# Ledger of designs, part 65: peptides against a protein of PDB entry 3PBP

Target 1, 203 residues: chain A of PDB entry 3PBP
Amino acid sequence: LNEKDLNLILNKSLVMYESLDSTTDVIVKRNVIKQLQFVSKLHENWNSRFGKVDIQKEYRLAKVQGPFTINPFPGELYDYTATNIATILIDNGQNEIVCVSFDDGSLILLFKDLEMSMSWDVDNYVYNNSLVLIERVKLQREIKSLITLPEQLGKLYVISDNIIQQVNFMSWASTLSKCINESDLNPLAGLKFESKLEDIATI
Target 2, 203 residues: chain A of PDB entry 3PBP as posed
Amino acid sequence: LNEKDLNLILNKSLVMYESLDSTTDVIVKRNVIKQLQFVSKLHENWNSRFGKVDIQKEYRLAKVQGPFTINPFPGELYDYTATNIATILIDNGQNEIVCVSFDDGSLILLFKDLEMSMSWDVDNYVYNNSLVLIERVKLQREIKSLITLPEQLGKLYVISDNIIQQVNFMSWASTLSKSINESDLNPLAGLKFESKLEDIATI

## One batch from the design tools (peptide; made by RFdiffusion4, then SolubleMPNN)

Design b2_p10_3_s4 (from b2_p10_3, 4 letters changed)
Fold by OpenDDE base, seed 3:
Structure b2_p10_3_s4 (fold): chain B 203 residues (1-203), chain A 10 residues (1-10)
Amino acid sequence: as target 1 above (203 residues)
Amino acid sequence: MQEFLINKLS
């Protein structure tokens, strides 16, 4: 954790707080407020020299979040099992794609379009727990593992029995990143969400 | 595996 990351988390927490209204569920309000309080206290207690913060005891106990949903979920995948998960950064602003493989050889690329607060006191907190399906890549092979490399934005390496393949989604992820960072979704209109698959090495 | 990929892509 660095100062930049802390500021980002604070800004996200502020945006969540500002989105609260009179119709927002009480549990959501409580969690978002507690989130903002937590991050604000972290910011106040930030030691830039050591990159450390003191976390008060009341914030050390958090509940498990989930379950999560995928929308739309590919109908064909209801009969298959997820095998691997990875997260890939698409920019230096901490925007990321969630990648999930299935035992049919499918790889799905997911985006979290809504920010979540931590679950502080409620089990099965599911506010904003939906991931958006961006793309399904069908590989005609069993996926053994998913690998990411440092500073390789928008690139996922898929390991199978005999081959390493790269999935490169920067063709659309760069536009998505720009839209998020500039708060302008217009460039998404007409964007094709088609990743490039390339063989890298035989193993 | 990561080291291998780094070397392969360099």
Scores: peptide ipSAE 0.052, ipTM 0.786, DockQ to the pose 0.019
Fold by OpenDDE base, seed 1:
Structure b2_p10_3_s4 (fold): chain B 203 residues (1-203), chain A 10 residues (1-10)
Amino acid sequence: as target 1 above (203 residues)
Amino acid sequence: MQEFLINKLS
């Protein structure tokens, strides 16, 4: 944890708090308020010299986040099981793509378009738990593992029995990153979400 | 595997 990350989390928590209204569910209000209180206390107790923060016991017993949903979920994947998960940065900030493989050889690329609060006191807290399906890549082979490399933005390496393939999605991820950073989604109109597949090595 | 990939791509 660094000061930049702490400030980012604080800003996110403030935005979430400011979005609360009279129609917002009480459980959501409680979770968002508790998060803002937590992050505010972290910020107050931040030791910039050592990069350390004392976390009170009451905040160390957070609940498991999820379940998550995928929207839209490909209909044919209901018959298959997810096998691997990886997260890949698409810029030097914190924008990331979630990659999930299935036992039919499919790879789905997902984006978290909504900010989530932590699950504090309530089990199965699912507010803003939806991931957006960006692309489905069909590899037509059994996926054994997903690997990411340092400093390789928007690149996922898929390991199969006899081959290593690279999935490169920077063709669209660069535009997505720009849209997020500039708060302008217009460049996404007409953008093709088609990743490039490349054989890297035979195993 | 990561080390292999790093070496292969270098």
Scores: peptide ipSAE 0.058, ipTM 0.790, DockQ to the pose 0.019
Fold by OpenDDE base, seed 2:
Structure b2_p10_3_s4 (fold): chain B 203 residues (1-203), chain A 10 residues (1-10)
Amino acid sequence: as target 1 above (203 residues)
Amino acid sequence: MQEFLINKLS
């Protein structure tokens, strides 16, 4: 945790709080309010010299959020099992793609388009728990692991039995990042979500 | 593995 990240979380929590209205579910209101209170207290207790913060006991018992959904979920993948998960940054502003591999050799690239609050008080908190399917890449091989490299934005390395392949999605991720940062999704219209697959090395 | 990739791509 650094000051920049703390400020980002605070801003997100404020925006989420400001979005609450009379029709918002009581559980959601409670979670968002508690999150804002938590982040505010973190800010008060922030020690910039040591990069440390003291977290009060009442915030240490957060609940697990989920389950999550993938929309649309590829129908064919209901018969297969997810094998690996990785998160890849697409910019320096904390925008990221969630990558999940399946035992059929598929790799799905997912985006969290909705901001989630922490689950503080309730089990099975599912507000904004949907991930958007951006792309399905079929590698036609067993995926053993997913690796990311530092300072390589929008790149995922896939390790199979005898090959390392790079999945490069910066062709569309740069546009996505720009759209998010500028709060304008219009440039995504007509964008092709096609990642480049390249062999890197045999192993 | 990361080190290998870094070396391979450098």
Scores: peptide ipSAE 0.054, ipTM 0.786, DockQ to the pose 0.019
Fold by OpenDDE base, seed 4:
Structure b2_p10_3_s4 (fold): chain B 203 residues (1-203), chain A 10 residues (1-10)
Amino acid sequence: as target 1 above (203 residues)
Amino acid sequence: MQEFLINKLS
């Protein structure tokens, strides 16, 4: 962890906490409050010299996060199996796209539009677990692995048997990043979510 | 693989 990441997590936790109201489910309230308490304690115990944080025992046990949903889910993909998952940064502010490959050669690009808390006390805690489908890219190849490179924003490398391909989604991801960071969704109007596919190397 | 990509893209 670094201080920047810790501050970001704290801010996210604060936003989640501030979003709680009288109608919010008690389980959600509990998890969000515990999240904020956890992150606050992490922040308080942050040792900048060593980049270390002491984590109390009560926070070492968390439940599995999920299940996640994808909305909309492409109907054709119900017949296929997800094979790989990767997260790709689209900016230096740690906005990310979630990429999932399928055994039909499809790659779906997903966005987490809502912040989620850790699952602390309850099994199958589902709050803000929906991912938004942005784009489906059909590679028409068996996808063996997904690779990201440091400082390669909005670029995903897809490895198949004989080729490495780059999926570049910065054409829309830069706009998305701006919208998120500026809290202005207007630039998304009319935006085409079409990534560029390029052959990089044969293997 | 990452190293290969880095070298290829450099």
Scores: peptide ipSAE 0.057, ipTM 0.790, DockQ to the pose 0.019

Design b2_p10_4_s1 (from b2_p10_4, 4 letters changed)
Fold by OpenDDE base, seed 2:
Structure b2_p10_4_s1 (fold): chain B 203 residues (1-203), chain A 10 residues (1-10)
Amino acid sequence: as target 1 above (203 residues)
Amino acid sequence: LLEHLIEKLK
């Protein structure tokens, strides 16, 4: 975490706070307000020299996010078990794709379409917990691990027993990144969500 | 890093 990242988190927390209205659930209001208070306090106490801050005990009680929903969830995957998860950066900001592998050899590429705050006050806080299914890639292999490289945007390396494969989704992820950053989803209309699969090495 | 990973996995 650096000052730039902290400013970005602060801005996100402010936007979430500004989205609150009289119809917003009380639990959501409390959680968003708590996050804004935390980030504001963090910013106030930020030691730029050391990249360090003291966090009060009350804010150390943050909870695990989730559960999440995948929409649409492929019906055939109900019979299979998720095996691995990875997050892949698609730009030099904070936009990322979530990848989940299954024991049928499928990869699903997912996007978090709604901003979700950290959970502070309530166990199992559920708000804006949707993940949008973008693409399903069928590898027909037992997936052992998922690897990402920070210097390689929009690339996922899939390791199976005998092969390393690269999944490159920058063909569509560059457009997605632009849409998110510009708050305009129109360029996604008619976009083909097909990743390039390439064999990198035999093991 | 990828080359190193490949080497470790062989």
Scores: peptide ipSAE 0.029, ipTM 0.703, DockQ to the pose 0.017
Fold by OpenDDE base, seed 1:
Structure b2_p10_4_s1 (fold): chain B 203 residues (1-203), chain A 10 residues (1-10)
Amino acid sequence: as target 1 above (203 residues)
Amino acid sequence: LLEHLIEKLK
């Protein structure tokens, strides 16, 4: 965590706070307010020289986020089990795609379109937990592992018994990154969400 | 690339 990252988290927490209204659930309000208080205190106590902050005990008791929902979920995948998960960077600004593999040999590429706050006072806090399905890639192989390389944006390596394949989704992810960074979704209109599959090596 | 992938699999 650096000062730039801290400022980004603060801005996100402020936007979440500003989105609160009279119709917002009380639990959501409490959680968002507590997050903003935490991040604000973190920012105030930031030691730029050492990259250290003292965190009060109550804020160190944050809980695991989730569960998440996938929308729309492909109907045929209800009969199958998820096997692997990976996150893939699409730009240098920490925008990410989430990939989940299934035992039918499918990969689903997902985007988290809403900011989810940390879980603080309430166990199993769930808010803004939707993941948007972008693409399903059918490999028809037993997927053993998913590998990403930090220096290779928008690339996922899929390892099966006898082959390593690359899934390259930068054809659409570059446009998605631009849309996120510019806060304009118009360039996504008419875009085909089709990744390129390539065999890298036989093993 | 392949060598790097193999190293990450270990």
Scores: peptide ipSAE 0.029, ipTM 0.704, DockQ to the pose 0.019
Fold by OpenDDE base, seed 4:
Structure b2_p10_4_s1 (fold): chain B 203 residues (1-203), chain A 10 residues (1-10)
Amino acid sequence: as target 1 above (203 residues)
Amino acid sequence: LLEHLIEKLK
């Protein structure tokens, strides 16, 4: 994601916000507002910290598929700023998890498939390009960077000042991948969305 | 530093 791409997403989110009126569904309003808040915070942090960060491929996808809404958005994170975004492959079929970090040290793991999100909550109005919150991981440290390795499915590396940590979510992501690929949600029943956090290296 | 870390993670 370069600054230009972030600006584009922000502008799209603003346009969507401006299109809201009294006749707009409350759920749509909520989602658009959440999206705008998210993208605005991401943009703010991007300008402050990432003036020279190489545009990872993940951010090109955000340009094509964005803007995104997050449902549910953790209320506590409204007070914090999004710091990084990454996409993590969970299978060889190009299914991906989106991860966003916040300046409180939180990671949110998100699923971008609208079809899947609609199936999870029949009563939830899903806006186009919605992201479903799967898990919140609290690292309680300043997150400097998110790294993904294409050869390492369901793994996210989190770089902070003094440590590299691995978030491994394959415990649930393998099941999710199967559900997506087979169009069967039954295996998600009773699944715990708990990722493994491991220290990899001290810096 | 980041590139070096990435190389170590490979």
Scores: peptide ipSAE 0.016, ipTM 0.644, DockQ to the pose 0.020
Fold by OpenDDE base, seed 5:
Structure b2_p10_4_s1 (fold): chain B 203 residues (1-203), chain A 10 residues (1-10)
Amino acid sequence: as target 1 above (203 residues)
Amino acid sequence: LLEHLIEKLK
């Protein structure tokens, strides 16, 4: 964690706080406020030289986040089991795609639509837990593993029994990254969410 | 496996 990262977390926590209104659930308000208080104290006590902060005991009691929802969830996948998960960077910032594989040979590419706060008081705090389905890629193979290379943006390597395949989604992910970073959704209009599949090597 | 993959991808 560096000062830039801390500022980003602070800004995100502030935006979440500012989004609260009279209709917001009390549990949500409590968690968002506690998140902002935590990050604000971190920022206040930040040692820029060492990248260290003293954390009060009460904030060390943070709990597990989730569960998540996928929207829309492909109806046919209700009969299948998720096998692997990976996160793929789409830019040199913090924007990433989540990929989940299923035992039918499907890959789903997902985007975290909303910012989520830490869970503090309630176990498995559920808020802003939506993952947006961007694309489903049907490989029709048993997927053994998902591999990403940090230096290769928007690329996922899929390992099956006899082949390594590359899924390249930079055709749309570059536009998505731009939209996120610029807070402008206009470039998404008419964008095709079609990834390129390529055979890389036989095993 | 990862090392072998990395070698093949180079």
Scores: peptide ipSAE 0.024, ipTM 0.666, DockQ to the pose 0.019

Design b2_p10_4_s2 (from b2_p10_4, 4 letters changed)
Fold by OpenDDE base, seed 2:
Structure b2_p10_4_s2 (fold): chain B 203 residues (1-203), chain A 10 residues (1-10)
Amino acid sequence: as target 1 above (203 residues)
Amino acid sequence: LLDFLIERLK
């Protein structure tokens, strides 16, 4: 964690807080308020020299986020089991794609279109728990692992028994990054979400 | 890159 990241988290928490109104669910209000309080305290106690911050014990009791939903979920994948998960950065900011592999050899590329707070009070905090399905890549291989490199934006390395493959989705992810950063999703209309698959090495 | 990926396989 650095000062830039802390400021980003603070700004996100403020935006979430400002989105609250009289119609917002009480559980959501509590979580968003607690998050803002937590991040604000972190910011106040930030030691830039050592990159350290003290966290009060009460905030260490944060719960696991989820469960999540995938929309739309491919119907044929109900018969299969998820095997691996990875997150892939698409820009030098914070925008990322979530990738999940299945035992049929499918990769699904997912985007979290809504901000979700940490769960501070309740189990099964499901507000803004949706992931958007962007693309399904069918490799027809047993996927052993998913690897990402922080300096290689929009690239996923898929390791199978006999091959390393690269999935490159920057053809559309660059547009997605721009749309997110500019708060305009119009350029995504008509965009083809087709990643490039390349064999890197036989193993 | 390849060496890194191979090391992750071990």
Scores: peptide ipSAE 0.069, ipTM 0.794, DockQ to the pose 0.019
Fold by OpenDDE base, seed 1:
Structure b2_p10_4_s2 (fold): chain B 203 residues (1-203), chain A 10 residues (1-10)
Amino acid sequence: as target 1 above (203 residues)
Amino acid sequence: LLDFLIERLK
């Protein structure tokens, strides 16, 4: 955690707080308010010289976020089990794609389109818990592991029994990054979400 | 890259 990251989290928490209205669920209000209180206290206690922030014990007991939903969920995958998960950076900011593998050899590429607060008060906090399905890649292999390299934007390495494959989705992820950063979704219209699959090495 | 990936398989 650095000062830049802390400021970003504070800004996100403020935006979430400002989005609250009379129609917002009471559980959501409690969580968003608690998050803003937490982040504000962190910011007040930030020591830039040492890069230290003191966290009160009560806030360390935050619950795990989720469960998450995938929309739309591919009907074929109801019969299969998720095996691996990875997060892939698509720019030098904080925009990321989530990848989940399944035991049928499928990869799904997902985007978190909404900010979700931490769970501070209740179990199973599920407000803004949706992930958008962007692409399904069928590898027809048993996926052993997913590897990402921070210096290689929009690239995922998939390891199976006898092969290493690269999934490169920068053909569309560069446009997505631009859309997010510019707050303009128009360039996504008509964009093909087709990743490039390439064999890297046999094992 | 290949060496790195192989190391992750171990």
Scores: peptide ipSAE 0.072, ipTM 0.796, DockQ to the pose 0.019
Fold by OpenDDE base, seed 4:
Structure b2_p10_4_s2 (fold): chain B 203 residues (1-203), chain A 10 residues (1-10)
Amino acid sequence: as target 1 above (203 residues)
Amino acid sequence: LLDFLIERLK
């Protein structure tokens, strides 16, 4: 964690707080306020020289976020089990794709379109818990692991027993990144969400 | 890259 990351988290927390209104559920309000309080205190106590922050005990008992939903969920995958999860950076900012693998050899590429606070008060905090399905890639292999490299944007390495494959989704992820960063969805119109699959090595 | 990936598999 660096100062840039901390500022980013603070800005996200502020935006979440500013989105609260009279119609917002009390549980959401409590979580978002607690999030902002936590990040604000973190920022105030940030020692840039040592990269250290004091965290008060009241913030050390954060609960698990989720469960999450996937929309739409491919009906065929109800018969299969998720095996791996990874997050892939699509730009040098904060935008990421979530990838989940299944035991049928499928990869689903997901986007978190809404920010969700940490869960502070309640179990099963589900506000803004939706993930958007972007693409399903069928590898027809037993997926052993998913590897990402922070210096390689929009690339996922899929490892099976005998092969390493690269999934490259920058063909569409660059446009998605632009849309998010510019708050303009128009460039997504007519965009094909088709990733490139390449064999990297046999193992 | 390959060496790195192999190392993460161990």
Scores: peptide ipSAE 0.069, ipTM 0.795, DockQ to the pose 0.019
Fold by OpenDDE base, seed 3:
Structure b2_p10_4_s2 (fold): chain B 203 residues (1-203), chain A 10 residues (1-10)
Amino acid sequence: as target 1 above (203 residues)
Amino acid sequence: LLDFLIERLK
């Protein structure tokens, strides 16, 4: 966490707060307000020289977020079990893709299209808990692990029994990153969401 | 890269 990241989180929390209206659920209002209060206090108490903050006791009692939904969920995967999860940075900000593997050898690449506050009061806070399915990659292998490298944007390494494969999705993720950062979704029109799969090494 | 990946496999 640095000052830039803190400002980004503050801005996100402000946008969430500004989205509240008279029709918003009371639980959502409470969580978004607490989120903004937390981040604001965090910003006020930030010691940039030491990279430390004091967190008040009430905010240390946050609950677990989720469950999450995947939209659309591939019908074929209802019969299979998720095995691994990873997050992959697509830019030098906070934009990331979530990858989930399944025991059929599938990878699903997911995007969190909505901002979700922390859960402060209740368990199972599910407001804005959706993930968008971007791509399904079928490897037809038993996936043992998913590895990411912070210096390699939009790359996922998939480890199976005898092979390491790279999934590179920057062909579309660079456009997605731009759309998010510029708040313009127009460049996504007609974009092909097809990642490149490459064998890296035999193990 | 390869060494790093191998190390994470152990």
Scores: peptide ipSAE 0.071, ipTM 0.796, DockQ to the pose 0.019

Design b2_p10_4_s3 (from b2_p10_4, 5 letters changed)
Fold by OpenDDE base, seed 2:
Structure b2_p10_4_s3 (fold): chain B 203 residues (1-203), chain A 10 residues (1-10)
Amino acid sequence: as target 1 above (203 residues)
Amino acid sequence: LLQHLIERLK
């Protein structure tokens, strides 16, 4: 955690707080308020010299986020089991794609279109728990692992028994990154969400 | 880094 990241989290927490109204669910209000209180206290107690901050014990009791939903979920994947998960940065900011592999050799590329607070009070905090399905890539291989490289935006390495394959989704992820950063999703209309698959090495 | 990963997986 650095000062820039802390400021970003603070700004996100403020935007979430400002989105609260009289119609917002009470559980959501409590979680968003607690998050803002937590991040504000972190900011006040930030030691830039050591990159350290003291966290009060009450905030260490944060719950696991989820469960999540995938929309639309591919109907044929109900018969299969998820095997691996990875997150892939698409820019030098914070925008990322979530990838899940299945035992049929499918990869699903997912985007979290809505911001979700940490769960501070309740189990099974499900507000803004949706992931958007962007693409399904069918490799028809047993996927052993998913690897990402920090200097390689929008690239996923898929390891199977005998091959390393690269999935490159920067053809559409560059547009997605721009749309998110500019708060305009119109350029995604008519964009082809087709990643490039390349064999990198035999193993 | 990729080359090092490939070498570790062979």
Scores: peptide ipSAE 0.072, ipTM 0.816, DockQ to the pose 0.018
Fold by OpenDDE base, seed 1:
Structure b2_p10_4_s3 (fold): chain B 203 residues (1-203), chain A 10 residues (1-10)
Amino acid sequence: as target 1 above (203 residues)
Amino acid sequence: LLQHLIERLK
């Protein structure tokens, strides 16, 4: 955590707070308010010289976020089990794609379109817990592991029994990054979400 | 890093 990251979290927490209205669920209001209070206290206690922030014990007991939903969920995957998860950076900011593998050899590429607060008050906090399905890649292999390289934006390495494959989604992820950063979704209209699959090495 | 990973997996 650095000062830039702390300011970003504070700004995100403020935007979430400002989005609250009379129709917002009381549980959501409590969680968003508690998050803003937490982040504000962190910002007040930030020591830039030492890169230290003191976190009160009560806030360390935050619950795990989720469960998440995937929309739309591919009907064929109801019969299969998720095996691996990875997060892939698509720019030098904080925009990222979530990848989940399944035991049928499928990869799903997911985007978190909404910010979700931490769970501070209740168990199973599920507000803004949706992930958007962008692409399904069928590898027809048993997926052992998913690997990302921080210096390689929009690339996922898939390891199976005898091969390493690269999934490269920068053909569309560069446009997605631009749309997020510019707050303009128009360039996504008519964009093909087709990743390039390439064999890298045999094992 | 990728080359080193490939070498470790062979």
Scores: peptide ipSAE 0.068, ipTM 0.815, DockQ to the pose 0.017
Fold by OpenDDE base, seed 4:
Structure b2_p10_4_s3 (fold): chain B 203 residues (1-203), chain A 10 residues (1-10)
Amino acid sequence: as target 1 above (203 residues)
Amino acid sequence: LLQHLIERLK
């Protein structure tokens, strides 16, 4: 964590807090308020010289987020098991794609369209727990691991027993990043969500 | 980094 990251988390937590209204569920209110309190205290206690922050005991017992939903979920994948998960940066900010692999050799590329607070109060915190399916890539290989390189935006390396393949989704992810950052979805109209698959090396 | 990864997997 650096000061920039901390400011970003604070801004996210503020936006989440500002989204609360009279119709918001009490559980959501509690989690969002606790999130903002945590991040605010973190920011107040930030020592930039040492990169240290004091975390009070009351914030050390965060619960697991989720479960998550995928929409739409490919019906064919109900017969298969998810094997790996990775997050891939699509810009130099905070925007990421979530990738999940399946034992049929499929990759699903997912976007978290809504921010979710940490779970502070209840188990199974499910507010804003939806992931949007962007693309399904069929590799027809047994996927052993997913690798990302922080310097390589919108690229996923898929490792199987005999090959390393690159999935490059910057053809659409650059537009998605722009849409998110500018709060304008118009550039997504007519965009093809087709990633490029390339063989990188034989193992 | 990628080259090093390839070398580790061979």
Scores: peptide ipSAE 0.067, ipTM 0.812, DockQ to the pose 0.018
Fold by OpenDDE base, seed 3:
Structure b2_p10_4_s3 (fold): chain B 203 residues (1-203), chain A 10 residues (1-10)
Amino acid sequence: as target 1 above (203 residues)
Amino acid sequence: LLQHLIERLK
């Protein structure tokens, strides 16, 4: 966490607050307001020289977020079990892809299209809990682990029994990053969401 | 880092 990241989180929390209206659920209003209050206090108490912040006791009792939904969920995967999860940075900001593996050898690449506040009052806070399915990659292998390298944007390493494979999705993720950062979704029109799979090493 | 990872997994 640095000053830039803190400003980004503050701006996100402000946008969430500004999205509240008379029709918004009371639980959502409460959580978004608490989120903004937390981040604002965090910003006020930020010591840039030491990277320190004091967190008040009431905010230390945050609840677990979720459950999450995947939209659309591939019908074939209802019969299979998720095995691994990873997050992959697509830029030097905070934009990331979520990857989930299944025991059929599938990878799903997911995007969080909506901002979600922390849960402050209740368990199972589910407002804006959707993930968008971008791509399904079928490896036809038993996936043991998912690895990311912080210096390698938009790359996922998949470890199976005897092989390391790279999934590279920067062909579309660079455009997605741009769309998010510029608040313009038009460049996504006609974009092909097809990742490159490459064998890297035998193990 | 990737090379180190490969070496650890061999």
Scores: peptide ipSAE 0.072, ipTM 0.819, DockQ to the pose 0.018

